Peptides against a protein of PDB entry 8BZL. Designs and how they scored, part 114

Target 1, 228 residues: chain A of PDB entry 8BZL
Amino acid sequence: SYDRAITVFSPDGHLFQVEYAQEAVKKGSTAVGVRGRDIVVLGVEKKSVAKLQDERTVRKICALDDNVCMAFAGLTADARIVINRARVECQSHRLTVEDPVTVEYITRYIASLKQRYTQSNGRRPFGISALIVGFDFDGTPRLYQTDPSGTYHAWKANAIGRGAKSVREFLEKNYTDEAIETDDLTIKLVIKALLEVVQSGGKNIELAVMRRDQSLKILNPEEIEKYV
Target 2, 242 residues: chain B of PDB entry 8BZL
Amino acid sequence: SRRYDSRTTIFSPEGRLYQVEYAMEAIGHAGTCLGILANDGVLLAAERRNIHKLLDEVFFSEKIYKLNEDMACSVAGITSDANVLTNELRLIAQRYLLQYQEPIPCEQLVTALCDIKQAYTQFGGKRPFGVSLLYIGWDKHYGFQLYQSDPSGNYGGWKATCIGNNSAAAVSMLKQDYKEGEMTLKSALALAIKVLNKTMDVSKLSAEKVEIATLTRENGKTVIRVLKQKEVEQLIKKHEEE

## One batch from the design tools (peptide; made by RFdiffusion4, then SolubleMPNN)

Design b1_p15_3_s3 (from b1_p15_3, 10 letters changed)
Fold by OpenDDE base, seed 5:
Structure b1_p15_3_s3 (fold): chain B 228 residues (1-228), chain C 242 residues (1-242), chain A 15 residues (1-15)
Amino acid sequence: as target 1 above (228 residues)
Amino acid sequence: as target 2 above (242 residues)
Amino acid sequence: EEAERRERYAEALYE
């Protein structure tokens, strides 16, 4: 019987609810992020949209601000809460500091939010991991990951969700300066990484690209097929 | 007074939220509700289970609720939970109207309620709502819309969908018969009757056991109408003659 | 059947 208690330490020093939240993340479809030289790319395994479902309402990649976007894996409803709070913080920062958030700042904010839900009485952890990408004001591309514990790190490339292990192994082998030399090569790297775990090729992949001083662009299926 | 241990919806070792799953299971035993989006309108059709002979002849809709002038919903699950959520929907819609002097967009209303539902899955001392909802509406942004939400706080837009008893079978039938871009409200009504006839746990479909509401636009205004029993009877009769 | 149904419910929660 798993302990129905609040997130507390086990006798052996484990936070079971955090660990179990990490298992919830693994139930999510795969997401991958890659930082290029002047580009950040998010790729996600597209969840099969049921026939008769409106595709507009199914989004795994979202903008947090003009300079930051996020992909997640895990509980959809939990993700919505995190996204909304992050968006509010981005706007608040613009208002109070008169500059957009750095990618690190907003990641830290999200991480802190998650961490609080691991310590607050009567709350369960968020069942999501996130890849947060974007550009700092100085034009530096950034990629961060956060998990249910509230831990966050900067990455060159990373993956979350069901196929994350396989995708990470691929990226560890194939992420080189040559592989990210151009925007197109960076996009190709993401696609190749996702194809390690995604069946049926480019039809089941969603790609988002953010270039310096440009808004988030979601690639259409035809554009994706050009890279395959 | 021993503070009842505030039961919190927690993760299982496998990362599952069992209380949410159990709420969904409970909804599966509730009366069937379906929604169909047409080119010229949207409809809800719901099973009426509580036909009490002593109910005053004022046929109020048991399962279909008007939320505002542009939206209605149907509920499957625990009646008391449904009442709370429908009231909350009305309040959210009204507050928005007062604040912005325009009707709340359909998806925003759905999302607002879904955030509440989600909270009841994350905060201690709360249980998930044992209710799924279908929403029909019109707004200037997306026109006619159909949404579904569940106890988790997840939602989606649909062309046609079903919740409650035998929902999976109903959805399968809708997938087979729904013609994208060619669906008129008239055809949608016929389809609704067809699906209900096959999926309701009744020997014979009767007008007394079915509630149908349509949402249309007339002269630039949204019209939400609950069909009269005689109209439903005619639809059933027409289906039986096909 | 109940177990399968529960699994479907669970899967619907994750993206």
Scores: peptide ipSAE 0.380, ipTM 0.729, DockQ to the pose 0.780
Fold by OpenDDE base, seed 1:
Structure b1_p15_3_s3 (fold): chain B 228 residues (1-228), chain C 242 residues (1-242), chain A 15 residues (1-15)
Amino acid sequence: as target 1 above (228 residues)
Amino acid sequence: as target 2 above (242 residues)
Amino acid sequence: EEAERRERYAEALYE
């Protein structure tokens, strides 16, 4: 029997498969995003790369376009599908509209994709949440978060994954205009936030920084240690 | 709850995909496959379990498949699933070659198949493939490469890894003995024999039970070679003398 | 041991 109706409403109005997909996200390592004044920063907990694994194939932060990057938490294989679809859309947008996507646009696209997988016959929800950061063409920094349901919102700062609650609590207390006054302070804020849940200090953190009119930069461990 | 054990492509209350986990468990019962990346080549070593005297076709390689001129793979898991996936890999590689007039990059071939695997974990009416693969290849972008993929559609690049029976023990041994930056193909072959000798549930390792393929570059061309039994015997003998 | 293996398999799926 082909179970065509994977995601259905419970009698009490819940979409259990969506809720369970959110639990899958919690199994992922922590990711944090912070919007500064002229910078967006993504930080992720590095899963201990197994000895003998190629680090290039273990990436939790990826570029969607020159002006947009994404961190995710949850099922890695699911994330790859979403990332690829988003990249195609970014390129398509450049060709058809002759401008890069806005961060909101690509977030909405990803959200719509996720939503379809909550309603389509024979499909389970994506087991991923994403933090999407970047700059609009006008130079405005943006941070969005999306979840398995296809919901999305704009944030000043947010976190996803297993340590997200603790990181969010930290950000709620420490995200101020003063804390993001400079690029360096913004980076420091992300690191401090991650250190709430990451053991062994800066060696287990990956940071990606995007500044206005600059490409995505992944900080090396030595650069991260300067902020610790 | 056992309810989530029987249905494909659904999340458990804890966010787990049990069918994918069970597929991985099934692979654990398959013959051992090893992959080792060296500076001057890459190799696959696989346990041969099906030695039937009544087989008409002398399969020189039961578990190692040539995908194209620059790539090969080994499989652990359900044979029928493996056949489907290896054929798909060949088709993907050929379609790419036809479209772009150049060989498909190694990682792109791996990811293309992984996307298929992933789909079988997400689309209703499908079950996960009960197969893990090791890929060896060469391309102009990254040179010699070794990849592993699992039923989830996840993959990774490796210097050395193992799938199938006793894979955890094999990986542990590889971690101990693999010397980064100093691994020659010769040393990799020796290491493969060493690990297989310890991880295979056989009293004595024999050349009849082991398939080894090497991928090297000669005169700007990729050479994929399955070692002859005599060559494997020599490797085993060398190991026994050490 | 089987339970531990399954947990390892599960963990490998998530990042």
Scores: peptide ipSAE 0.353, ipTM 0.714, DockQ to the pose 0.771
Fold by OpenDDE base, seed 3:
Structure b1_p15_3_s3 (fold): chain B 228 residues (1-228), chain C 242 residues (1-242), chain A 15 residues (1-15)
Amino acid sequence: as target 1 above (228 residues)
Amino acid sequence: as target 2 above (242 residues)
Amino acid sequence: EEAERRERYAEALYE
């Protein structure tokens, strides 16, 4: 099979397939991440699960390892590939280095994977952005974002997907040291941020919380309503 | 826009994968396949379109394939693509069994194939498979299961769903009549006939045009059974009497 | 109708 060049530079220096992949991300539902003092929180707009669909198979937030979780926006099938690769790398790292990955390390791995798919003549870019949160072994909370290009940065708070712009604008105004002073306040901040774009309140929000030295916890709808 | 629909699966300026969408459209023209999960089993019902008198009757099922002792699938779409994918499913299941000395979990088999499907949407020189699948199975982790996958490599678990021709109408009917937690295999079979009778472009539903398989547990073993034509006739008759 | 179906298919691909 002739591997035709998929991602090529335009005369003006643009990688159109990467830009178009970014447009694919915008078709995804909104995800938000916030780094607190001793907590990281992911919130996602829950796509209306079709009646008769098993909710178990609809996940926008996933664990990569015990200390790292990820939310994504964009192509669901593409996300699965990235998640699987990341999970394998997390386990490999534990085996070879005898320590869990840092959040930065696994983000860089994912970013490098994405970048390779922008440079290979036989591959299209991944149509996903990801928010990667967790704790380093020293107990430091981390939040990273990666996009289809393979670029990644550390954030205090960020959003991806359809409503990302509005959510980011909200976070830029409302993310303060006071707003993240407690775990509960941090969770409230995420909920408020999501409510900028999500209709019908807490029923359409999924929240995942990771506290220092604790495993990922997905909040149930009743728990979410307490913060609304 | 035409440049993005004629080449290798690439993103449109709008972030769409047109080749995947077109594959899904092609599946909409295929025969209807239904899956229904019950408390005591799971079933597949498929429209049989290619009824030719000269076809060798040795082919018990055109659209329903046994994958292993615990799983079966139904296909909607391009037959040649379906054959490739069903063969891959069997190979994956067998390799797992050989490696781990236990049957592959249902969802894991589905995801393995979905990864292949996804790859055909991402790698150059490949086109999407023009096939959607319904999977029925049993495993010790989740019991009876029903899954659907599409050309994108996306999948989901379902209580009841439909692929192929008139799938949207079928799904609507299933939503109306499916009783969560109260569905028996018997009631599921009746529901399948009801939905097929309304969604198939046939004046009268006949047993010759319908394939039905059930997956049950008997004495701690999975039993996959393709219903005989006479059994299907009885189901149709019962429906007509109601 | 075909266009609407394709849009629904497209929406199903993204999460």
Scores: peptide ipSAE 0.412, ipTM 0.787, DockQ to the pose 0.768

Design b1_p15_3_s3 (from b1_p15_3, 10 letters changed)
Fold by OpenDDE base, seed 2:
Structure b1_p15_3_s3 (fold): chain B 228 residues (1-228), chain C 242 residues (1-242), chain A 15 residues (1-15)
Amino acid sequence: as target 1 above (228 residues)
Amino acid sequence: as target 2 above (242 residues)
Amino acid sequence: EEAERRERYAEALYE
């Protein structure tokens, strides 16, 4: 039977495949999420797209539903699987419950999926972390993070990927009520945070914003430069 | 020997399940959780290790979970595994309520989860859950109850017990100070603080690092309450004055 | 350094 357990405990009680999946996340480009008062903002480091690659195909920020979007770090192929499953669940929820998912609900779904892949036969963990942002029906902005282990938490601000440590350190120092007092200030905070690790300034940053009762908006490079 | 270390469902020549042992080892690195049974209630006390400044306001305890109106649990071990198991506990409890139109007895809920845990030690390609749980509850059959379960699917009822980091030392302290038949909830809370102060790897015990929940009966209803930070501070202060 | 990183990840996995 090919059903060998891939993820097993080490003698010292570690799940090495999960830890190695965390290392895979660190190989990904940096993503940052910040919750403002009435806005959620995602920022990602753009990978240098090969000259012949269609820029439209490399999206690190995607919509899961009208009220929820996600950025990820790690294996792109793994992310595609998670995104597709999450989108299906969002639609299923609308059909069965007649309401959109809460950000927590879809986060928990994704987390549960990831956890199962750490405990199922013949499956390795997902090599991705995700920042999930959106608005609940009551208009409350939310930010969640998920890891390869299936762990998830709610955040005011967080970062994942290669430069996550530096970005988090910046956010810990600079995230204040004053810093997120307006939508523009919140966007500026995300840009400043990314500039800690992104080389060549605003040209290598992609920003997405979601406001209450509005769809996901991806900022163009000119709009980003106005905040720099 | 290495062959048996890497397979969850195979006995060693000595009859050991190494993956279960290793899961237990993993739990030893988790934060400390205490449970104490009193005459007038039950409590859980848990160490809170991960305090991040950017974490959103945790309205709910990180380590203490309400299962239904009559039961709560605390977890030591892998967080993702804990989330799966606590969700399963809630589902089992609700299904029982729907089927029988009465709350599930405490021990039956514990047993149902233990069967699941055991299955993950026996069926091919599954790894054990890397978690131990403490359960507190009330039912009409046995009154106030405290249970412990481990990755093997074993469980037991306790008057007082501990899981996670420094659990052995904590259990020893509990054995020394626990007075059977004389334990009030107030005394149990004091005992919990005393034990945590000695077993947590902190220079000084602070309220931000401790979560406490109590389960009591008021007017024929179960009340599960998470203590406020100020209440925990008062308990710590009282202990320091003694 | 890799060992230390793994330990940090391991710690993050556990409650």
Scores: peptide ipSAE 0.082, ipTM 0.531, DockQ to the pose 0.025; fails the geometry check

Design b1_p15_3_s4 (from b1_p15_3, 10 letters changed)
Fold by OpenDDE base, seed 1:
Structure b1_p15_3_s4 (fold): chain B 228 residues (1-228), chain C 242 residues (1-242), chain A 15 residues (1-15)
Amino acid sequence: as target 1 above (228 residues)
Amino acid sequence: as target 2 above (242 residues)
Amino acid sequence: SKEEERERYAERLYE
């Protein structure tokens, strides 16, 4: 008997597999996103890469397109599937519409993909949340968050993963117009936010910065330490 | 908690995929496979458990599979699952070659299979593959490479790693003895023998129980070679003399 | 312990 009914409603109206997928996200390392005035910043907790592991193959932050990048928390293999599909869609959009995707568009695409996996027979939800940041073609910085349910919202700042609650609490207190007045201040805000949950300082943080009309830049540890 | 143990593609209340974890546990009972990346090559070393004297077919390599001219893999886990996956790897590599008229990059081949593995963790009516793989290869983009993949569809690049029985102990030993930037293929071979000798819990390592393959570059071509029994014997002898 | 190994395996699934 094909157990096709993976994600079903409980008698009280809950989708347990979606909720459990959200628990899977909480097992992931923390990621934070902040939208500045002319900058978007993603920060992630670096898990201790095994000494013999190639760091190149361990990335929590990835580019979806030239103008969009994503950080995720949860199942790594699931994330890869989502990332690949998103990249394909970004390229397809460029070919068909002759413009890059808006951050909202690609977020909606990802969200729709996730949602379908909550409703399709024989599929479990994706065990990932994502922070999607970038610039629209008009130069507007954007930050979106998606969860396993396929829900998405625009944010000024947000966090996902195991330390998300603490990071969000910090951001709620410290995200002000003054705090994001400059690019450097925005970066500093992200670092400070991550330091709420990351032990041993800047060495355990990965930061990605995207400025208007610029490609994604991953900061090196030395650059990060300058903000500490 | 046990109700979620039997279903293949569902999250537990804690967000765990138990069937994937159990598949990984099953792999822990399989023969040991090692991979070591060197400056001048990459190698696979695998434990050979099934030496049936009555087997008519001289299996040159039971656990090491050539995928294409530039890549090979070793498998730990369920043999039937391994056969399916290794065949799929070969097909993927061939299709890519036909389509692009170039060999598939190493990581792309690994990723393609990992996507399949992942699917078997997400789609109902399927169980995870009870197989982990080590991949060795060379491409023009990254040179010599070593990858590991597991039943979840996750993969990573490694300088040295181990799968199968006593893999944790092996990895610990590799961490201690692997010298980054100074690893030659010769030293890697010696290290492989050293680690296998300790992990296989045998008093004496025999060449009959070990398969070793090396991947090197000679005159701008990739050479994948399974070491002859005599060569392995020599390596073991050298280790015993040290 | 087997349980510790299982936990290590589980941790590898998540990033």
Scores: peptide ipSAE 0.284, ipTM 0.767, DockQ to the pose 0.760
Fold by OpenDDE base, seed 3:
Structure b1_p15_3_s4 (fold): chain B 228 residues (1-228), chain C 242 residues (1-242), chain A 15 residues (1-15)
Amino acid sequence: as target 1 above (228 residues)
Amino acid sequence: as target 2 above (242 residues)
Amino acid sequence: SKEEERERYAERLYE
């Protein structure tokens, strides 16, 4: 196949394909991440599962490793590629370094992958943003966000997808040390944030919780209602 | 906006992949394929359009392909693309079997192909495959399974679904008539005929224009069977009498 | 309409 340059600079210095990929992210359902004191929480707007569709195959939150999980917004197929690459890297790191990845490390890996797809001939950018949460080996909770450009930053709380702006505005007002003082309060904060954009309350929310030294737990609808 | 309809799959200003959408549109003009999951099996039913009298080899199945001993698929879209993808599926399944000495899990085979499809939407000089697939299979992990994949590389599991011509109408009918937890293979076959009869643009549904395959378990083995024309005729007749 | 179908297809591409 002939490699064609896809992502090129405009005369005014813009990478339009990257910008357009960011627009693709906005078409995705909303995801929110919050870092608590000893907990990280991911919440996502549950996509309406079509009648007769198996819900098992519709996942917006996934584990990258035992200590890291990710939520994404944008092109589902693109996300799968990124997730697979990240999982392989996590395992490779365990084998070569004999320690699990730090959340920053795997975020940087994902970011680098995305960046390469903005610069490589014959490739379009990934149409996804990701929230990556987890615990470092020292027990420190971490939250990172990455976008189609390959940029990444650490956050206390953030959101991606179609309702991200409203959710971020809510978090900016309501994220305080008091609001994350306990695990339960942190979970409540995520739910409240999502309810800014999600219709029909807790039925359309999926929550994943990772506590220190614990595996990723996806809450069932009944558990979510306890926090509403 | 027309500039982004170009040969390479690129993002539009609004974040759309038009080439992928156009590929999906092309599939809408293909023959109808149905998949229905039952408690005791899973089936594919496909419209056979190329009944040319001069075709020497009655393609045993024009649209339904056996992938391995535990899986089959049906295709809607560009025939040449379908051939490439079905061959790839067989290769992936075979490689897995050789490497692990066990059959590839159903979802893993689906995802492997979907990754290929996705790549053809992301790499320059390539176009999306103009093909959607329905997959039926059995594995020890999830039992009987039905999957659908599209040109984007997306896939999902289904209890019942349809691709190709009049797929939306077919899906609506399936939603109305599919009884969750109570579906037998027999009832699924009847439902398939019912839906095809309404979605195919033919005055009368004939066995010559329909391919049906069932996947069942017998004595701990997967059995994939393409129904004989006489069997399909009986199903059609039964439907006409109801 | 064809446009509505396209929009439906487009929506399926994104999560």
Scores: peptide ipSAE 0.287, ipTM 0.758, DockQ to the pose 0.756
Fold by OpenDDE base, seed 2:
Structure b1_p15_3_s4 (fold): chain B 228 residues (1-228), chain C 242 residues (1-242), chain A 15 residues (1-15)
Amino acid sequence: as target 1 above (228 residues)
Amino acid sequence: as target 2 above (242 residues)
Amino acid sequence: SKEEERERYAERLYE
């Protein structure tokens, strides 16, 4: 049978599988991204890791390349597939074009991949949203978001996951030029935003910072507490 | 029958392709896009619905896409589908240019994409693209042109048309006010504002909610220009004074 | 409500 389509239109013009994939994203822990002047910051809510689980195996923030990193919300297994594809593309681009990808380029690649899975035989949409941050060659900081549908947009600040609504509301009120005037202020903004939805304070927050011409730095809990 | 509604695009007993119809229904919920052909140019006018404070300033039009030096398009429907199709249009145009060392004729570009759309309505396991497009362009064969395409892969040339929300009402208004052979770009812009003001479910039309692009010829070159917010404000103000 | 959230998402799906 050639009838292998999973994602189809409803009579009212909805793609229910895509909408349900968005519901899957909402079940994920909260991730926040903020673009500063010369810094990009990702913050994620740490899920309570079972006492016997190795913390090293649960990373919600990952590097795609030296100049690009990503946080996600939704299905972890789906995220792994997307991350791997993106990493391969980043390396391929370096080999063929002899330059790193722009943040927009790799975002578009990921978005296109997601879109194809909404229009492919026997495939369901990816159950993930992603915040993609990094620096372009000209040193411009970038923040993008992708969703299960394959849409993507550039943001000054955004959030995904279960607490995204509350975090976004906070960011809409508090994101100003003054609030991101320095790297430290930008980091503080992310922490304050996450604290809107994270109950156990700084111990349940993971923060990653990328500055111009620097690699991704994950802050330790002690460093995070200095900002709280 | 629900069987024909919820599966791969197949014919109903009545010969209908319900998945294509449902895709078109989805487009009806999208923001309004207008196209108007004038004697001295072509324009696209599109509704901006997604204004978010945290969005990074997109200096370029959100709904109007430059395809090449001689063509642009606007989209109504699923954003992700639109991005894929607009990228494909650009690739087709580039490949043609490389192969033939001349720009692709407008209708050929439209047809090439329509073939892709049609394929997604016919091949098993595929869903239709939930997107309609308006195309504006210039070529040496037909001059200024306006086309519309839908999820079925059907397309047509137009003097003026509309896609998206309240498109039927907009088309009716265009039919009443469009003067064939006498349409200047200036008049077309005024008409676009008039129609948008009536078709957009907004109490007051604002420049922030409208994108307008014009395609003209200057010194033997095609010029595609997105109007500045101030220019759109002036057009709205002028309309309110009439 | 969940329905309102779905509606908001649906609105984001479409240009």
Scores: peptide ipSAE 0.071, ipTM 0.529, DockQ to the pose 0.025

Design b1_p15_3_s4 (from b1_p15_3, 10 letters changed)
Fold by OpenDDE base, seed 5:
Structure b1_p15_3_s4 (fold): chain B 228 residues (1-228), chain C 242 residues (1-242), chain A 15 residues (1-15)
Amino acid sequence: as target 1 above (228 residues)
Amino acid sequence: as target 2 above (242 residues)
Amino acid sequence: SKEEERERYAERLYE
């Protein structure tokens, strides 16, 4: 008999494999997303790169399209699969619909993909949560989150990974219209939020910024230190 | 705990994939493989364990495989799994060449295989491959490159790294002795011998137990060369004299 | 310990 992984309900109505996948997410480094007025910002805790490892191959923030970026927490290999499929869908949408995807659309696509892996026999859930940020074609900044279950929601600000709880608590207290009044203030908010869980300041933070009609910009360590 | 480690790769309550971890454990018992990136080339050094006089085929290389004209790999883990994966690498590279009329970039080949590895950790009825690989290559995008991949489908680029038996100790030695920006292929070869001498469970390092391949560029062409035993002997001798 | 090594292995799988 082929031992097939099956996500099934427990007697008490829980999908344990989904819950356990959520535990896998908690093992990932912290990621935070914040929607500003005309900016979206992703911040991630830098994983300690081994001395002899090429930093180029370690990326927690990636572009899905020109107008959409994603950060994840959880299994790196799982994330790569999701990212690749999302990229293909973004390109397909451009070709078929002749417009870039909305952030909601691509989020829903990713969510649906995840959901299928929670219901299909012989598949385990993806061990990742994702923060998806970007701009719709009308210039509206968006932030979405997905989890291993395939659930997704729109957020003003959110966090995923190991330190997510602490970061969310900080954001709940500090996310105000005044705090995101400018691009710089929005970036500062993200940095401050990450500093709740990241040790040794700006050296261990990676920041990505997307402004309206601009491509994803990864801030260098010197730029980050200016906000600290 | 047994429910999560004896079946198809599923998450434990703690979010762990035990079958992947066990596959990695198996690799830890395999022969040592080293990779070192230099300014003028990249090398693989691997422990040769199967020295049987009765083998009809003089295996010039037991653990190092040429993938295409620009890439080679070394393997640590289950031999049968390794054969499947190395064959797949060759097929992927060939398909790319046919489709695009240019060699596959090194990282793309690595990622393609890693996606396969990942799939074997997610789909039912499959077990993880019990193999880690070191990849050496050259392409026009990034020049000389060294990559490592594991059973999870994760990979990374490296200046120097090790897989297999005593890999942790080897990595520590590499970290200590590797000088960024100053590493020549000659110095890399010497370093490889030094590390293998300390990490292999042998009293004395011999050329018959070591395989070394170098990847260089000559006149705009990639050259992959497996060192002859005599060359390896000379390297060992030089090390003993230092 | 083998257990510590396993934990280190597990940590490498997650980002």
Scores: peptide ipSAE 0.160, ipTM 0.664, DockQ to the pose 0.763; fails the geometry check

